# Peptides against a protein of PDB entry 7AL2, part 49

Target 1, 85 residues: chain A of PDB entry 7AL2
Amino acid sequence: YEIMLIRPKTIDDINYVVDQVLEESNPVILDLSFLEKESPANFKLAGEKIKQMRSNYGAEALLLSRCNDKNLIIIAPKGVSLVRK

## One batch from the design tools (peptide; made by RFdiffusion4, then SolubleMPNN)

Design b2_p18_8_s2 (from b2_p18_8, 5 letters changed)
Fold by OpenDDE base, seed 4:
Structure b2_p18_8_s2 (fold): chain B 85 residues (1-85), chain A 18 residues (1-18)
Amino acid sequence: as target 1 above (85 residues)
Amino acid sequence: MDVLEEADEFLEEILNHK
């Protein structure tokens, strides 16, 4: 698999993340900082999509970093274990 | 609860492995 990196800005970008995890089985490192600052509604939508992937498809997620300019989360498809040490 | 508060709670859940 490939590890995708994206800073989503639009709904199309959010859907791209979903496609990468569920259809391509690629882990995604996404930076939610743009959505958090520029579109609270799409920031919430991104979170809802991540919850859905976790609940319905066995995806895993970890928060990597959160600061004023970065909100980095990794989402892994089922079968890729994420472990925090 | 506003959209930002809900998103913050979501991120905290991820951080705490929820």
Scores: peptide ipSAE 0.178, ipTM 0.705, DockQ to the pose 0.083
Fold by OpenDDE base, seed 2:
Structure b2_p18_8_s2 (fold): chain B 85 residues (1-85), chain A 18 residues (1-18)
Amino acid sequence: as target 1 above (85 residues)
Amino acid sequence: MDVLEEADEFLEEILNHK
């Protein structure tokens, strides 16, 4: 598999993340900082999509960093384990 | 609870997930 990196700015980008995790089975390192600042609605939507992937498809998620200009999480599909050391 | 608060709570859930 590949590890994708993206800073989504649109709903299309959010859907791209979903496709990468669920259809391509690729982990995604996701920077939500743009959505958090520019679109509270799409920021919430992104979170809801991640929650849905976790609850319905066995995806896992870890928050990597949150600060003024970064909001990094990793989302992994079922079968790719995320381990915090 | 507003949209930002809900998103923040979700992120905290991820942070504390074990």
Scores: peptide ipSAE 0.139, ipTM 0.679, DockQ to the pose 0.079
Fold by OpenDDE base, seed 5:
Parts: structure tokens; sequence; C-alpha cells
Structure b2_p18_8_s2 (fold): chain B 85 residues (1-85), chain A 18 residues (1-18)
């Protein structure tokens, strides 16, 4: 598999993340900081889609970093284990 | 609860649960 990196800015970017995780079985490292600051509605949408992937498809998510300029999360498809030590 | 508060709750959920 590939690990995708994206800082989503649009709904198309959010849907790209969903496609990568669910259809391509690729983990995605997201920086949600743009959406959080510039588009609260799309930030919420991104969160809802992550929740759906976790709840319905067995995806896992791990918060990597939260600071002023970054909101980094990795979302992994079922079968790719995320471990926090 | 506004959108930002819901987003914060979402982040806490990810932080605490895989």
Amino acid sequence: as target 1 above (85 residues)
Amino acid sequence: MDVLEEADEFLEEILNHK
C-alpha cells in the first residue's frame, strides 16, 4: 500500500481521502488545520467522514500532532494497525 | 453546540480511542 499525505482544502479533497482509505486501502496522513481555520463546515464534514470510516468500515485514526499550525491525523484502513507507544 | 465545539469533541474522541 501507499501512504498518502494531504492538507485538505475542499470537499473534493475530503472525498479523495475517503476514496484512498476505503477503495484503495491506503493510509492517509491528514493536516486538518486549513479546514479548521477556514471552513468550519467542511472541518465538521471531514470529521463526520472519519467517524463513518471508523464506525462502519473498521478504519482506525490516530492524532499525531495538535498545535497552532497543524492538526495531523493518520487514518488507516482495516488491516493496517496503528500503535501508539 | 456549534461546529467548532463538535470538532473539538471529535478530536478528543480520536485522541482517546483508536
Scores: peptide ipSAE 0.132, ipTM 0.676, DockQ to the pose 0.082
Fold by OpenDDE base, seed 3:
Structure b2_p18_8_s2 (fold): chain B 85 residues (1-85), chain A 18 residues (1-18)
Amino acid sequence: as target 1 above (85 residues)
Amino acid sequence: MDVLEEADEFLEEILNHK
């Protein structure tokens, strides 16, 4: 698999993340800072999609960093384990 | 607070407040 890194700005970007996790089985490191600042509606949509992937498809999510400049979360598809030592 | 709980809280913040 590949690890995707993206800072989404549009709905197309959000759908790209969903496709990468569910169809391609690729983990995604997602920076939500742009949507959080510029589009509350699309920020909420992104959160709903993440919740759906966790609840319905067994995806796992971990918060990596949160500050004014970055809001980083990793989303891994079922079968790719996120492990903290 | 572990990273799983932090992620859950962050997601709830997104869903409920923005």
Scores: peptide ipSAE 0.244, ipTM 0.760, DockQ to the pose 0.418

Design b2_p18_8_s3 (from b2_p18_8, 7 letters changed)
Fold by OpenDDE base, seed 1:
Structure b2_p18_8_s3 (fold): chain B 85 residues (1-85), chain A 18 residues (1-18)
Amino acid sequence: as target 1 above (85 residues)
Amino acid sequence: MEILEEAEEFIEEMLNYE
């Protein structure tokens, strides 16, 4: 698999993340700072998609970093384990 | 701030944003 990195800005970007996790089985590292600042509606939408992937498809999500200008989260498909050492 | 924690609470923040 590949690890995708993206700072989504549009709905298409959000759907791209869903496709990568569910269809391609690729983990995705997201910077959600743009959506949080510029589009509350799409920020909420991203949250809905992440929740759906966790609840319905066994995806795992970890918050990596939260600060004024960055909002990093990793989403992994069911077959990829995220381990903290 | 580096957190590295389960995202459940953060996801709920997103869902209730603004």
Scores: peptide ipSAE 0.681, ipTM 0.899, DockQ to the pose 0.858
Fold by OpenDDE base, seed 2:
Structure b2_p18_8_s3 (fold): chain B 85 residues (1-85), chain A 18 residues (1-18)
Amino acid sequence: as target 1 above (85 residues)
Amino acid sequence: MEILEEAEEFIEEMLNYE
């Protein structure tokens, strides 16, 4: 698999993340800072999609960083384990 | 701030974001 990195800015980008996790089985590292700042509606939508992937498809999500410059989360598909050491 | 934690609480924050 590949590890995808994206700073989503549009609904298309959000759907791209969903496709990468569910269809391609690729982990995705997201910087959500653009959505948080520029579109509360799409920020919520991203949250809904992440929750759905966790609840319905066994995806796993880990918060990596939260600050003024970054809002990083990794989402892994079922079968790819995220391990803290 | 660097964080290594399960994202459940953060996701709920996203869902209620204003």
Scores: peptide ipSAE 0.681, ipTM 0.900, DockQ to the pose 0.936
Fold by OpenDDE base, seed 5:
Structure b2_p18_8_s3 (fold): chain B 85 residues (1-85), chain A 18 residues (1-18)
Amino acid sequence: as target 1 above (85 residues)
Amino acid sequence: MEILEEAEEFIEEMLNYE
């Protein structure tokens, strides 16, 4: 698999993340800072999609960093294990 | 702030973002 990197700005970007996790089985590292600052609606939508992937498809998500202009999370499909040492 | 934790709580924050 590949690890995808994206700072989503649009609904199309959010759907791209969903496709990568569910269809391609690729982990995705997201920077959600743009959505949080620029579009509350799409920030919520991204949250809904992540929750759905976790609840319905066994995806896992880890928060990596929260700081100025950075909001990093990794989402992994069910077959890819995220382990905290 | 560096974080290494399950994102459940943050996801709920996203859903309730104001």
Scores: peptide ipSAE 0.681, ipTM 0.900, DockQ to the pose 0.902
Fold by OpenDDE base, seed 3:
Structure b2_p18_8_s3 (fold): chain B 85 residues (1-85), chain A 18 residues (1-18)
Amino acid sequence: as target 1 above (85 residues)
Amino acid sequence: MEILEEAEEFIEEMLNYE
């Protein structure tokens, strides 16, 4: 698999993340800082998609960083385990 | 802040943003 890095800015970007996790089985590291600042509606939409992937498809999500200019989450498909040491 | 934790609470914050 590949590890995808993206700072989504549009709905198309959000759907790209969903496709990468569910169809390609690739983990995605997301910087959500743009959506949080520029589009509350799409920030909520991203949250809905992440919750759906966790609830319905067994994806895992970890918060990596939270600060003024970064909002980082990793989303891993069911086949890729995220392990905290 | 650098953290490593389950994102459940943060996701709920996203859903209820503003």
Scores: peptide ipSAE 0.681, ipTM 0.899, DockQ to the pose 0.890

Design b2_p18_8_s4 (from b2_p18_8, 6 letters changed)
Fold by OpenDDE base, seed 2:
Structure b2_p18_8_s4 (fold): chain B 85 residues (1-85), chain A 18 residues (1-18)
Amino acid sequence: as target 1 above (85 residues)
Amino acid sequence: MEVLEEADEFIEEMLNHK
């Protein structure tokens, strides 16, 4: 599999993340800082999609960094293990 | 801030964002 890196800015980008996780079975590292600052609605939508992937498809999500210019989270599909040493 | 934790609280923050 591949690990995707993206800073989503649009609904299309959010849907791209969903496709990568659910259809391609690729983990995605997201920087959500743009959505948080520029679109409360799409930031919320991204949260809804992440929750749905976890609840309905067994995806796993870890927070990596939280600051003013970076909101990093990794979403892994079911079957890809995220291991913390 | 660097963190390694389950994203539950952050997801709730996203869902409640205004």
Scores: peptide ipSAE 0.694, ipTM 0.901, DockQ to the pose 0.916
Fold by OpenDDE base, seed 4:
Structure b2_p18_8_s4 (fold): chain B 85 residues (1-85), chain A 18 residues (1-18)
Amino acid sequence: as target 1 above (85 residues)
Amino acid sequence: MEVLEEADEFIEEMLNHK
């Protein structure tokens, strides 16, 4: 698998994340800072998609960093284990 | 702030964001 990095800005970007996790089985590191600041609606939508991937497809999501300029989360498909050492 | 934790609370923040 590949690890995808994206700072989503549009609904298309959000759907791209979903496709990468569910169809390509690629972990995705997201910077959600743009959506949080610029689009509350799309920020919420991203949250809904992440919750759905966790609830329905066994994806895992970990918060990596919470800052003013970046808001990093990793989403891993069911087959990829996120391990804290 | 660096965080390594399950994103449950953060996801709820997203869902309730105004």
Scores: peptide ipSAE 0.694, ipTM 0.902, DockQ to the pose 0.919
Fold by OpenDDE base, seed 3:
Parts: structure tokens; C-alpha cells; sequence
Structure b2_p18_8_s4 (fold): chain B 85 residues (1-85), chain A 18 residues (1-18)
């Protein structure tokens, strides 16, 4: 598999993330700082999509960084294990 | 094996965003 890295700005970007996780089974590292700042509606939409992937498809969502400059999470499809050493 | 921290609280922040 591939690890995708994206800073979503549009609904198309959000849908791209969903396709990567569910259809391609690729983990995605998301920088959500743009949506949080510029589009409350799409930030909420992204949250709904992440929740759905976790609840319905067994995806795992892990917080990587949360500060003023970074807003990073990783979404891993079921079958890809994220382990801290 | 130790998983990284789940993003539950952050996801709730997203869902309840302004």
C-alpha cells in the first residue's frame, strides 16, 4: 500500500481521502489546519466522514499533532496496524 | 504492541465545530 499525505481544502479533497482509505486501502495522513481555519462546514464534514469510516468500516483514527501550527491525524484502513514503539 | 492515541476527542471537536 501507499501512505497518502494531504492538506484538504475542498470537498473533492475530503472525498479523495475517503476513496483512498476505503477503496484503495491506503493510510492517509491529514493536515486539517486549512479546513479548521477556512471552512467550518467542511471541517465538520471531514469529521463526519472520519467517524463513519471508523464506525462502519473499522478504520482507525489517531492524533499525530495538535498545536497552533499543526492539526495532524492519520486514518488507517482496517488491516493496517499503527503501533507506537 | 501499543497503539497511538485514538482521535476520539478531536473528532468530537470537528463534529461540534462552529
Amino acid sequence: as target 1 above (85 residues)
Amino acid sequence: MEVLEEADEFIEEMLNHK
Scores: peptide ipSAE 0.688, ipTM 0.900, DockQ to the pose 0.413
Fold by OpenDDE base, seed 1:
Structure b2_p18_8_s4 (fold): chain B 85 residues (1-85), chain A 18 residues (1-18)
Amino acid sequence: as target 1 above (85 residues)
Amino acid sequence: MEVLEEADEFIEEMLNHK
């Protein structure tokens, strides 16, 4: 698999993340700082998609960093475990 | 800051974002 890196800015970007996790089985590291600041609606939408992937498809999600200009989260498809040392 | 924690609370923040 590949690890995808993206700072989503549009709905298309959000759907790209979903496709990568569910269809391509690739983990995705997201910076959600743009959505949080520029599009509350899409920030919420992204949250809904993440919740759906976790609850319905066994995806895992880990918060990596929370700062003023960084909201980093990794989403991994089922089968790719996220382990904290 | 670096967090490295389960995303449950953060996801709830997203869902309840105004």
Scores: peptide ipSAE 0.695, ipTM 0.902, DockQ to the pose 0.919

## One batch from the design tools (peptide; made by RFdiffusion4, then SolubleMPNN)

Design b2_p19_1_s1 (from b2_p19_1, 6 letters changed)
Fold by OpenDDE base, seed 3:
Structure b2_p19_1_s1 (fold): chain B 85 residues (1-85), chain A 19 residues (1-19)
Amino acid sequence: as target 1 above (85 residues)
Amino acid sequence: MKIINEELDDEKLDELFNE
């Protein structure tokens, strides 16, 4: 697998994330700061997609960083374990 | 940047995405 890095700005970017996790089985590190600031609707949509991937497909999500300018989350597909030591 | 390393369940996701 590959680890994808993206700061999504559009719905197409959000759907790209979903495709990477569910179809390609690639973990994705997301910076959601753009959506949070510029598109509350798409920010909420991103959250819904993450919940759906967890609930329906066994994905796992980890909050990496939260500050004024960053909102970093890693979403991993089922089969890629996020391990905290 | 502040490292959190917090596992996100549905409750925490709701908190994070509820602006």
Scores: peptide ipSAE 0.634, ipTM 0.874, DockQ to the pose 0.891
Fold by OpenDDE base, seed 2:
Order: sequence, then C-alpha cells, then structure tokens
Structure b2_p19_1_s1 (fold): chain B 85 residues (1-85), chain A 19 residues (1-19)
Amino acid sequence: as target 1 above (85 residues)
Amino acid sequence: MKIINEELDDEKLDELFNE
C-alpha cells in the first residue's frame, strides 16, 4: 500500500480521502487545519466521514498532532494496524 | 508541534469536530 498525505480544502478532497481508505486500502495522513479555519461545514463533514469509516468499514483514526496551525490525523483502513509500543 | 498519539473513538471525534 501507499501512505497518502493531504491537506484537504474541498469536498472533492474529502471524497478523495474516503476513496483512498475504502477503495485503495491506503492509509491517509491528513491535515485538517484548512477546513477547520476556512469551512466549518466541510470540517464537520470530514469528521462525519471519519466516524462512518470507523463504524461501517473498520477503519481506525489516530490524532498525531494538534497545535495552532496543524490538525494531523492518520486514517488507517481495515487490515492496517496502528500499533503503539 | 505537539505529538499526541491518541486513538480517536466517537466521543473524541465529536469533541475534535464540535463547533
């Protein structure tokens, strides 16, 4: 698999993340700082999509970093385990 | 940059994405 990195800015970007996780089985490291600041509606939508991927498809989400300019989350598809040692 | 390394369940996701 590939690890995708994206800072989504549009609904198309959000759907791209969903496709990468569910269709391509690629983990995605995403920075949500743009959506959080510029589009509260799409920021909320991104959160709903993450919850849906966890609940319905066995994806896993992990918060990597939170600061003023970064909101970094990794989304892993079912079959890719995020392990803390 | 602060590395948190926190698993996100529905409760934490709601907190993170709340208005």
Scores: peptide ipSAE 0.633, ipTM 0.872, DockQ to the pose 0.890
Fold by OpenDDE base, seed 5:
Structure b2_p19_1_s1 (fold): chain B 85 residues (1-85), chain A 19 residues (1-19)
Amino acid sequence: as target 1 above (85 residues)
Amino acid sequence: MKIINEELDDEKLDELFNE
């Protein structure tokens, strides 16, 4: 698999994340700082999509970092384990 | 940059994404 890195700016980008996780089985590292700042509606939509992927498809989500200029989450598809050492 | 490594369940997702 590939680990995708994306800073979504549009609904198309959010859907790209969903496709990467559910169809390609690729983990995605998301920087949500753009949506959080520029589009509260799409930021909330991204959150709903993450909840759906967790609830319906067995994805796992981990908050990596939150600071002034970054909001980093990794989403792993079912079958890719996130392990903390 | 701050490293968190916090598992996100529905409650934490709501905290993160709700205004």
Scores: peptide ipSAE 0.635, ipTM 0.873, DockQ to the pose 0.917
Fold by OpenDDE base, seed 4:
Structure b2_p19_1_s1 (fold): chain B 85 residues (1-85), chain A 19 residues (1-19)
Amino acid sequence: as target 1 above (85 residues)
Amino acid sequence: MKIINEELDDEKLDELFNE
């Protein structure tokens, strides 16, 4: 698999993340800071998609970093283990 | 940059995304 990195700015970007996790089985490190600041509706949508991937497909999500200009989350498909040491 | 390394369940996701 590949690890994808993206700072989504549009709904298309959000759907790209979903596709990478569910269809391509690639972990995604995403920075949600743009959506959080510029599009509250799409920010909420991103959260809903993450919940759906966890609940329905066994994806795992980890909050990596939170600051004024970054909101970093890693989402891993069921087949990829995220281990905190 | 604050490193959190926090596992996100539905409750934490709701808190994070519910502005």
Scores: peptide ipSAE 0.635, ipTM 0.875, DockQ to the pose 0.911

Design b2_p19_1_s2 (from b2_p19_1, 8 letters changed)
Fold by OpenDDE base, seed 5:
Structure b2_p19_1_s2 (fold): chain B 85 residues (1-85), chain A 19 residues (1-19)
Amino acid sequence: as target 1 above (85 residues)
Amino acid sequence: MELLNIELDDEELDKLFYE
């Protein structure tokens, strides 16, 4: 698999994340800082998509960092485990 | 940048995405 890195800015970007996780089985490290600042509606939409991926498809999500300019989350598809060392 | 390790269950997702 590939690990995708994206800072989504549009609904299309959000759907790209969903496709990467669910269709391509690729983990995605996403920075939600743009959406959080510029589009509260799409920020919430991203959250709903993450909930759906967890609830319906067995994805796992982990908050990596939240600070002034970053809101980093990793989403792993079912079958790719996130392991804390 | 600070590394966190918070599992995002529905409760944590609500905290993160809802005002």
Scores: peptide ipSAE 0.571, ipTM 0.871, DockQ to the pose 0.914; fails the geometry check
Fold by OpenDDE base, seed 1:
Structure b2_p19_1_s2 (fold): chain B 85 residues (1-85), chain A 19 residues (1-19)
Amino acid sequence: as target 1 above (85 residues)
Amino acid sequence: MELLNIELDDEELDKLFYE
């Protein structure tokens, strides 16, 4: 698999993340800071998509970093384990 | 960059996206 990196700005970008996780089985490291600042509706949509991927497809999500200009999350498809040591 | 490594269950996701 590949690890994808994206800072989504549009609904198309959000759907791209979903496709990468569910269709391509690729983990995604995403920065949600743009959506959080510029589009509350799409930011919440991204959150709902993450919840759906967890609930329905066994994806996992981990908050990597959050500050004033970054909101970094990794989403891993089922079968890719996120492990803290 | 400092890693937080917070597991995002539905409760944490709600905090992140609604609080």
Scores: peptide ipSAE 0.573, ipTM 0.871, DockQ to the pose 0.890
Fold by OpenDDE base, seed 2:
Structure b2_p19_1_s2 (fold): chain B 85 residues (1-85), chain A 19 residues (1-19)
Amino acid sequence: as target 1 above (85 residues)
Amino acid sequence: MELLNIELDDEELDKLFYE
């Protein structure tokens, strides 16, 4: 698999994240800082999509960093384990 | 950069995306 890096800015970007996780089985490192600042509606949508991926498809999500101008989350598809050492 | 390393369950997701 590949690890995708994205700072989503549009609803198409959000759907791209969903496709990468669910269809391509790729983990995604995403920075939600743009949506949080510029589009409350799409920021909320991103959160709903993350919930849906966890609830319905066994994805996992981990908050990596919430400081300065970054809101970094990793989303891992089912079968890719996030392990803390 | 600070690594928080917080697992996002439904409660944490609600907190993060709360409006």
Scores: peptide ipSAE 0.566, ipTM 0.870, DockQ to the pose 0.895
Fold by OpenDDE base, seed 4:
Parts: C-alpha cells; structure tokens; sequence
Structure b2_p19_1_s2 (fold): chain B 85 residues (1-85), chain A 19 residues (1-19)
C-alpha cells in the first residue's frame, strides 16, 4: 500500500480520502485545518465520513496533532495496524 | 507540533468535529 498525504479543501478532496481508504486500502494522513477554518460544513462532513469508515468498514483513526494551523489525523484501512507506544 | 496520538472513537470524533 501507499501512504497518502492531503490537506483537503473541497468535497472532492474529502471523497478522495474515502476512496483511498476504502477502495485503494491506503492509509491517509490528512490535515483538516483548512476545512476547519474555511468550511465548517465540509469539516463536519469529513468527520462524518471518518465515523462511517470506522463504523462500517473497520478503519482506524488517530489524532496526530492539533494546533492553531494544523489538525492532523491518520486514517488506516482495516488490515493496516496503527500502533501506539 | 505536538504529537497527541489520541485514538478517535465516535466520542472523540464528536468532540473534534462538533461544538
């Protein structure tokens, strides 16, 4: 698999993340800071998509960093283990 | 940048994405 990196700015970008996780089985490291600041509706949509991927497809999500200009999350598809130490 | 490593279950996702 590949690890994808993206700072989504549009609904198309959000759907790209979903496709990468569910269709391509690629982990995605995403920065949601743009959506959080510029599009509250799409920010919430991203959150709903993450919940759906976890609940329905066994994806795992981990918050990496949260500050004023970054909101970094990794989403891993089922079968790719995220290990915390 | 601080590394948080917070596992995001539905409750944590709600905290993150909702007021």
Amino acid sequence: as target 1 above (85 residues)
Amino acid sequence: MELLNIELDDEELDKLFYE
Scores: peptide ipSAE 0.571, ipTM 0.871, DockQ to the pose 0.900

Design b2_p19_1_s3 (from b2_p19_1, 8 letters changed)
Fold by OpenDDE base, seed 1:
Structure b2_p19_1_s3 (fold): chain B 85 residues (1-85), chain A 19 residues (1-19)
Amino acid sequence: as target 1 above (85 residues)
Amino acid sequence: MEILNIELDDEKLDELFNE
């Protein structure tokens, strides 16, 4: 698999994340800082999608960093484990 | 940049995405 990195700016970007996790089985590192500042509706939508992927498809999500203009989350598809060492 | 490593369950997701 590949690890995808994206700072979503549009709903198309959000859908791209969903496709990568659910269809391609690729982990995605998200920076949600743009949506948080510029599009409250799409920011909330991103959160809903993450919940859905966790609840319905066994995805796992982890907050990596929350500072200044960063909001970094990794979401991993079922079968890819996020492990603390 | 500090790595937080916080698992995002439904409660944490609600906190994070509640503006």
Scores: peptide ipSAE 0.633, ipTM 0.887, DockQ to the pose 0.918; fails the geometry check
Fold by OpenDDE base, seed 5:
Structure b2_p19_1_s3 (fold): chain B 85 residues (1-85), chain A 19 residues (1-19)
Amino acid sequence: as target 1 above (85 residues)
Amino acid sequence: MEILNIELDDEKLDELFNE
């Protein structure tokens, strides 16, 4: 698999993340700082999509970092384990 | 940059995404 890196800016980007996780089985490292700042509605939508992927498809999500200019989350598809050491 | 590694359940997702 590939690990995808994306800073979503649009609904299309959010749907791209969903496709990568659910259809391609690729983990995605997201920087949500753009949506958080520029589109509260799409930021909330991204959160709902993450909930759906967790609840309905067994994805896992971790908050990696949150600071002034970063809001980093990794979403892993079912079958890819996120292990903390 | 701070590394947090917080597992996101529905409650934490609500905290993160509800502004």
Scores: peptide ipSAE 0.630, ipTM 0.887, DockQ to the pose 0.919
Fold by OpenDDE base, seed 4:
Structure b2_p19_1_s3 (fold): chain B 85 residues (1-85), chain A 19 residues (1-19)
Amino acid sequence: as target 1 above (85 residues)
Amino acid sequence: MEILNIELDDEKLDELFNE
């Protein structure tokens, strides 16, 4: 698998993340800072998609960093374990 | 950049995304 990096700016970008996790089984490192600041509706949508991927497909999500200009989350598909050491 | 490594369950996701 590949690890995808994206700072989504549109709903198409959000759907790209979903496709990467569910269809391609690729982990995604996601910076949501743009959506949080510029599109509250799409920011909320991103959260809903993450919940759906966790609930229905066994994805995992970790918050990596939260500051004024970054909101970094890693989303891993089922079968790719996220482990703290 | 601070590394948090917080596991996101539905409750934490609601907190993070409910603005």
Scores: peptide ipSAE 0.630, ipTM 0.887, DockQ to the pose 0.920
Fold by OpenDDE base, seed 2:
Structure b2_p19_1_s3 (fold): chain B 85 residues (1-85), chain A 19 residues (1-19)
Amino acid sequence: as target 1 above (85 residues)
Amino acid sequence: MEILNIELDDEKLDELFNE
């Protein structure tokens, strides 16, 4: 699989993340700082999509870093385990 | 950069994405 990196700016970007996780089974490292600042509605939508992927498709989500200019989350599809040693 | 490594359940997701 591939690990995708994206800083979503549009609904199309959000749907791309969903497609990568659910259809391509690729983990995605995403920076949500743009949506958080520029589009509260799409930021909330992104959160709903993450919850749906977790609840309905067995995806896992991990907060990597939170600071003023970054909101980094990794989303792993079912079958890819996020392990802390 | 601070590395947090926090597993996101529904409660933490709601907190993170709250208005």
Scores: peptide ipSAE 0.628, ipTM 0.884, DockQ to the pose 0.910

Design b2_p19_1_s4 (from b2_p19_1, 6 letters changed)
Fold by OpenDDE base, seed 4:
Structure b2_p19_1_s4 (fold): chain B 85 residues (1-85), chain A 19 residues (1-19)
Amino acid sequence: as target 1 above (85 residues)
Amino acid sequence: MELIYEELDDEKLDKLFYE
């Protein structure tokens, strides 16, 4: 698999994340700081998509870092295991 | 190197995305 990195800015970007996780089975590391600041509606939409991927498809979501102008989350498809050492 | 992360369940997701 590939690990995708993206800072979503549009609904198309959000749908790209969903497609990568669910259809391509690729983990996605995303920075939601743009949406959080510039598009509250799409920020909430991204959250709903993450919840749906977890609830319906067994995806896992981890918060990697949240600070000023950074909101990093990794979304892993069910076939990819995230392990802490 | 230590990787620190927080697993996001529905409750934490709601908190994270709540306005």
Scores: peptide ipSAE 0.605, ipTM 0.874, DockQ to the pose 0.590
Fold by OpenDDE base, seed 5:
Structure b2_p19_1_s4 (fold): chain B 85 residues (1-85), chain A 19 residues (1-19)
Amino acid sequence: as target 1 above (85 residues)
Amino acid sequence: MELIYEELDDEKLDKLFYE
């Protein structure tokens, strides 16, 4: 698999994340800082998609960092384990 | 290199995205 990195700016980007996780089985590292600042509605939508991926498809979501200019989350598809060492 | 993270359950997701 590949690890995808994206800072979503649009609904299409959000759907891209969903496709990568569910269809391609690729982990995605997201920076949601743009949506949080520029589009609260789409930020909320991104959250809903993450919840759906967790609830319905066994994805795992971890907050990596949240600060002024970053909101980093990793979404791992079922079958890809995120392990702390 | 150590990865430090917080697991996001529904409650934490709600807090993160709705507050």
Scores: peptide ipSAE 0.604, ipTM 0.873, DockQ to the pose 0.570; fails the geometry check
Fold by OpenDDE base, seed 2:
Structure b2_p19_1_s4 (fold): chain B 85 residues (1-85), chain A 19 residues (1-19)
Amino acid sequence: as target 1 above (85 residues)
Amino acid sequence: MELIYEELDDEKLDKLFYE
C-alpha cells in the first residue's frame, strides 16, 4: 500500500480520502487545518466521514498533532495496524 | 512539532469536530 498525504480543501478532497481508505486500502495522513479554518461545514463533514469509516468499515484514526496551524490525523484502513512504540 | 499519538474514539472525534 501507499501512505497518502493530503490537506483537503474541498468535498472532492474529502471523498478522495474516503476512497483511498476504503477502496485502495491506503493509510492517509490528513491535515484538516484548512477545512477547520475555511469551511466549518466541510470540516464537520470530514469528521462524520472519519466516524463512519471507523464505525462501519473498521478504520482506525489517530490524532498526530493538534496546534494552531495543524490538525494532523492518520486514518488507517482495516487490516493496517497502527502500533504505538 | 509535538506528536500526540492519541487514538480517536467517537467521543474524542465528537469533541474534535464539535459534533
Scores: peptide ipSAE 0.605, ipTM 0.883, DockQ to the pose 0.844
Fold by OpenDDE base, seed 3:
Structure b2_p19_1_s4 (fold): chain B 85 residues (1-85), chain A 19 residues (1-19)
Amino acid sequence: as target 1 above (85 residues)
Amino acid sequence: MELIYEELDDEKLDKLFYE
């Protein structure tokens, strides 16, 4: 698998994240800071998609960092385990 | 940047995206 890095700006980007996790089984490290600041509606949509991936597909999500211009989350598909040492 | 490594359950997701 590949680890995808993205700062989504559009609905297409959000759907790209979903496709990477669910269809390609690729973990995604995403920065949601753009959506949080520029599109509250799409920011909430991203959150809904993350909840759906967790609830329905066994994905796992971790908050990596949150500061003024970063909101970093990793989403792992069911086949990839996130482990804390 | 400071790393957090916080698991996001439904409650935390609601807080992050809706509050």
Scores: peptide ipSAE 0.604, ipTM 0.882, DockQ to the pose 0.938

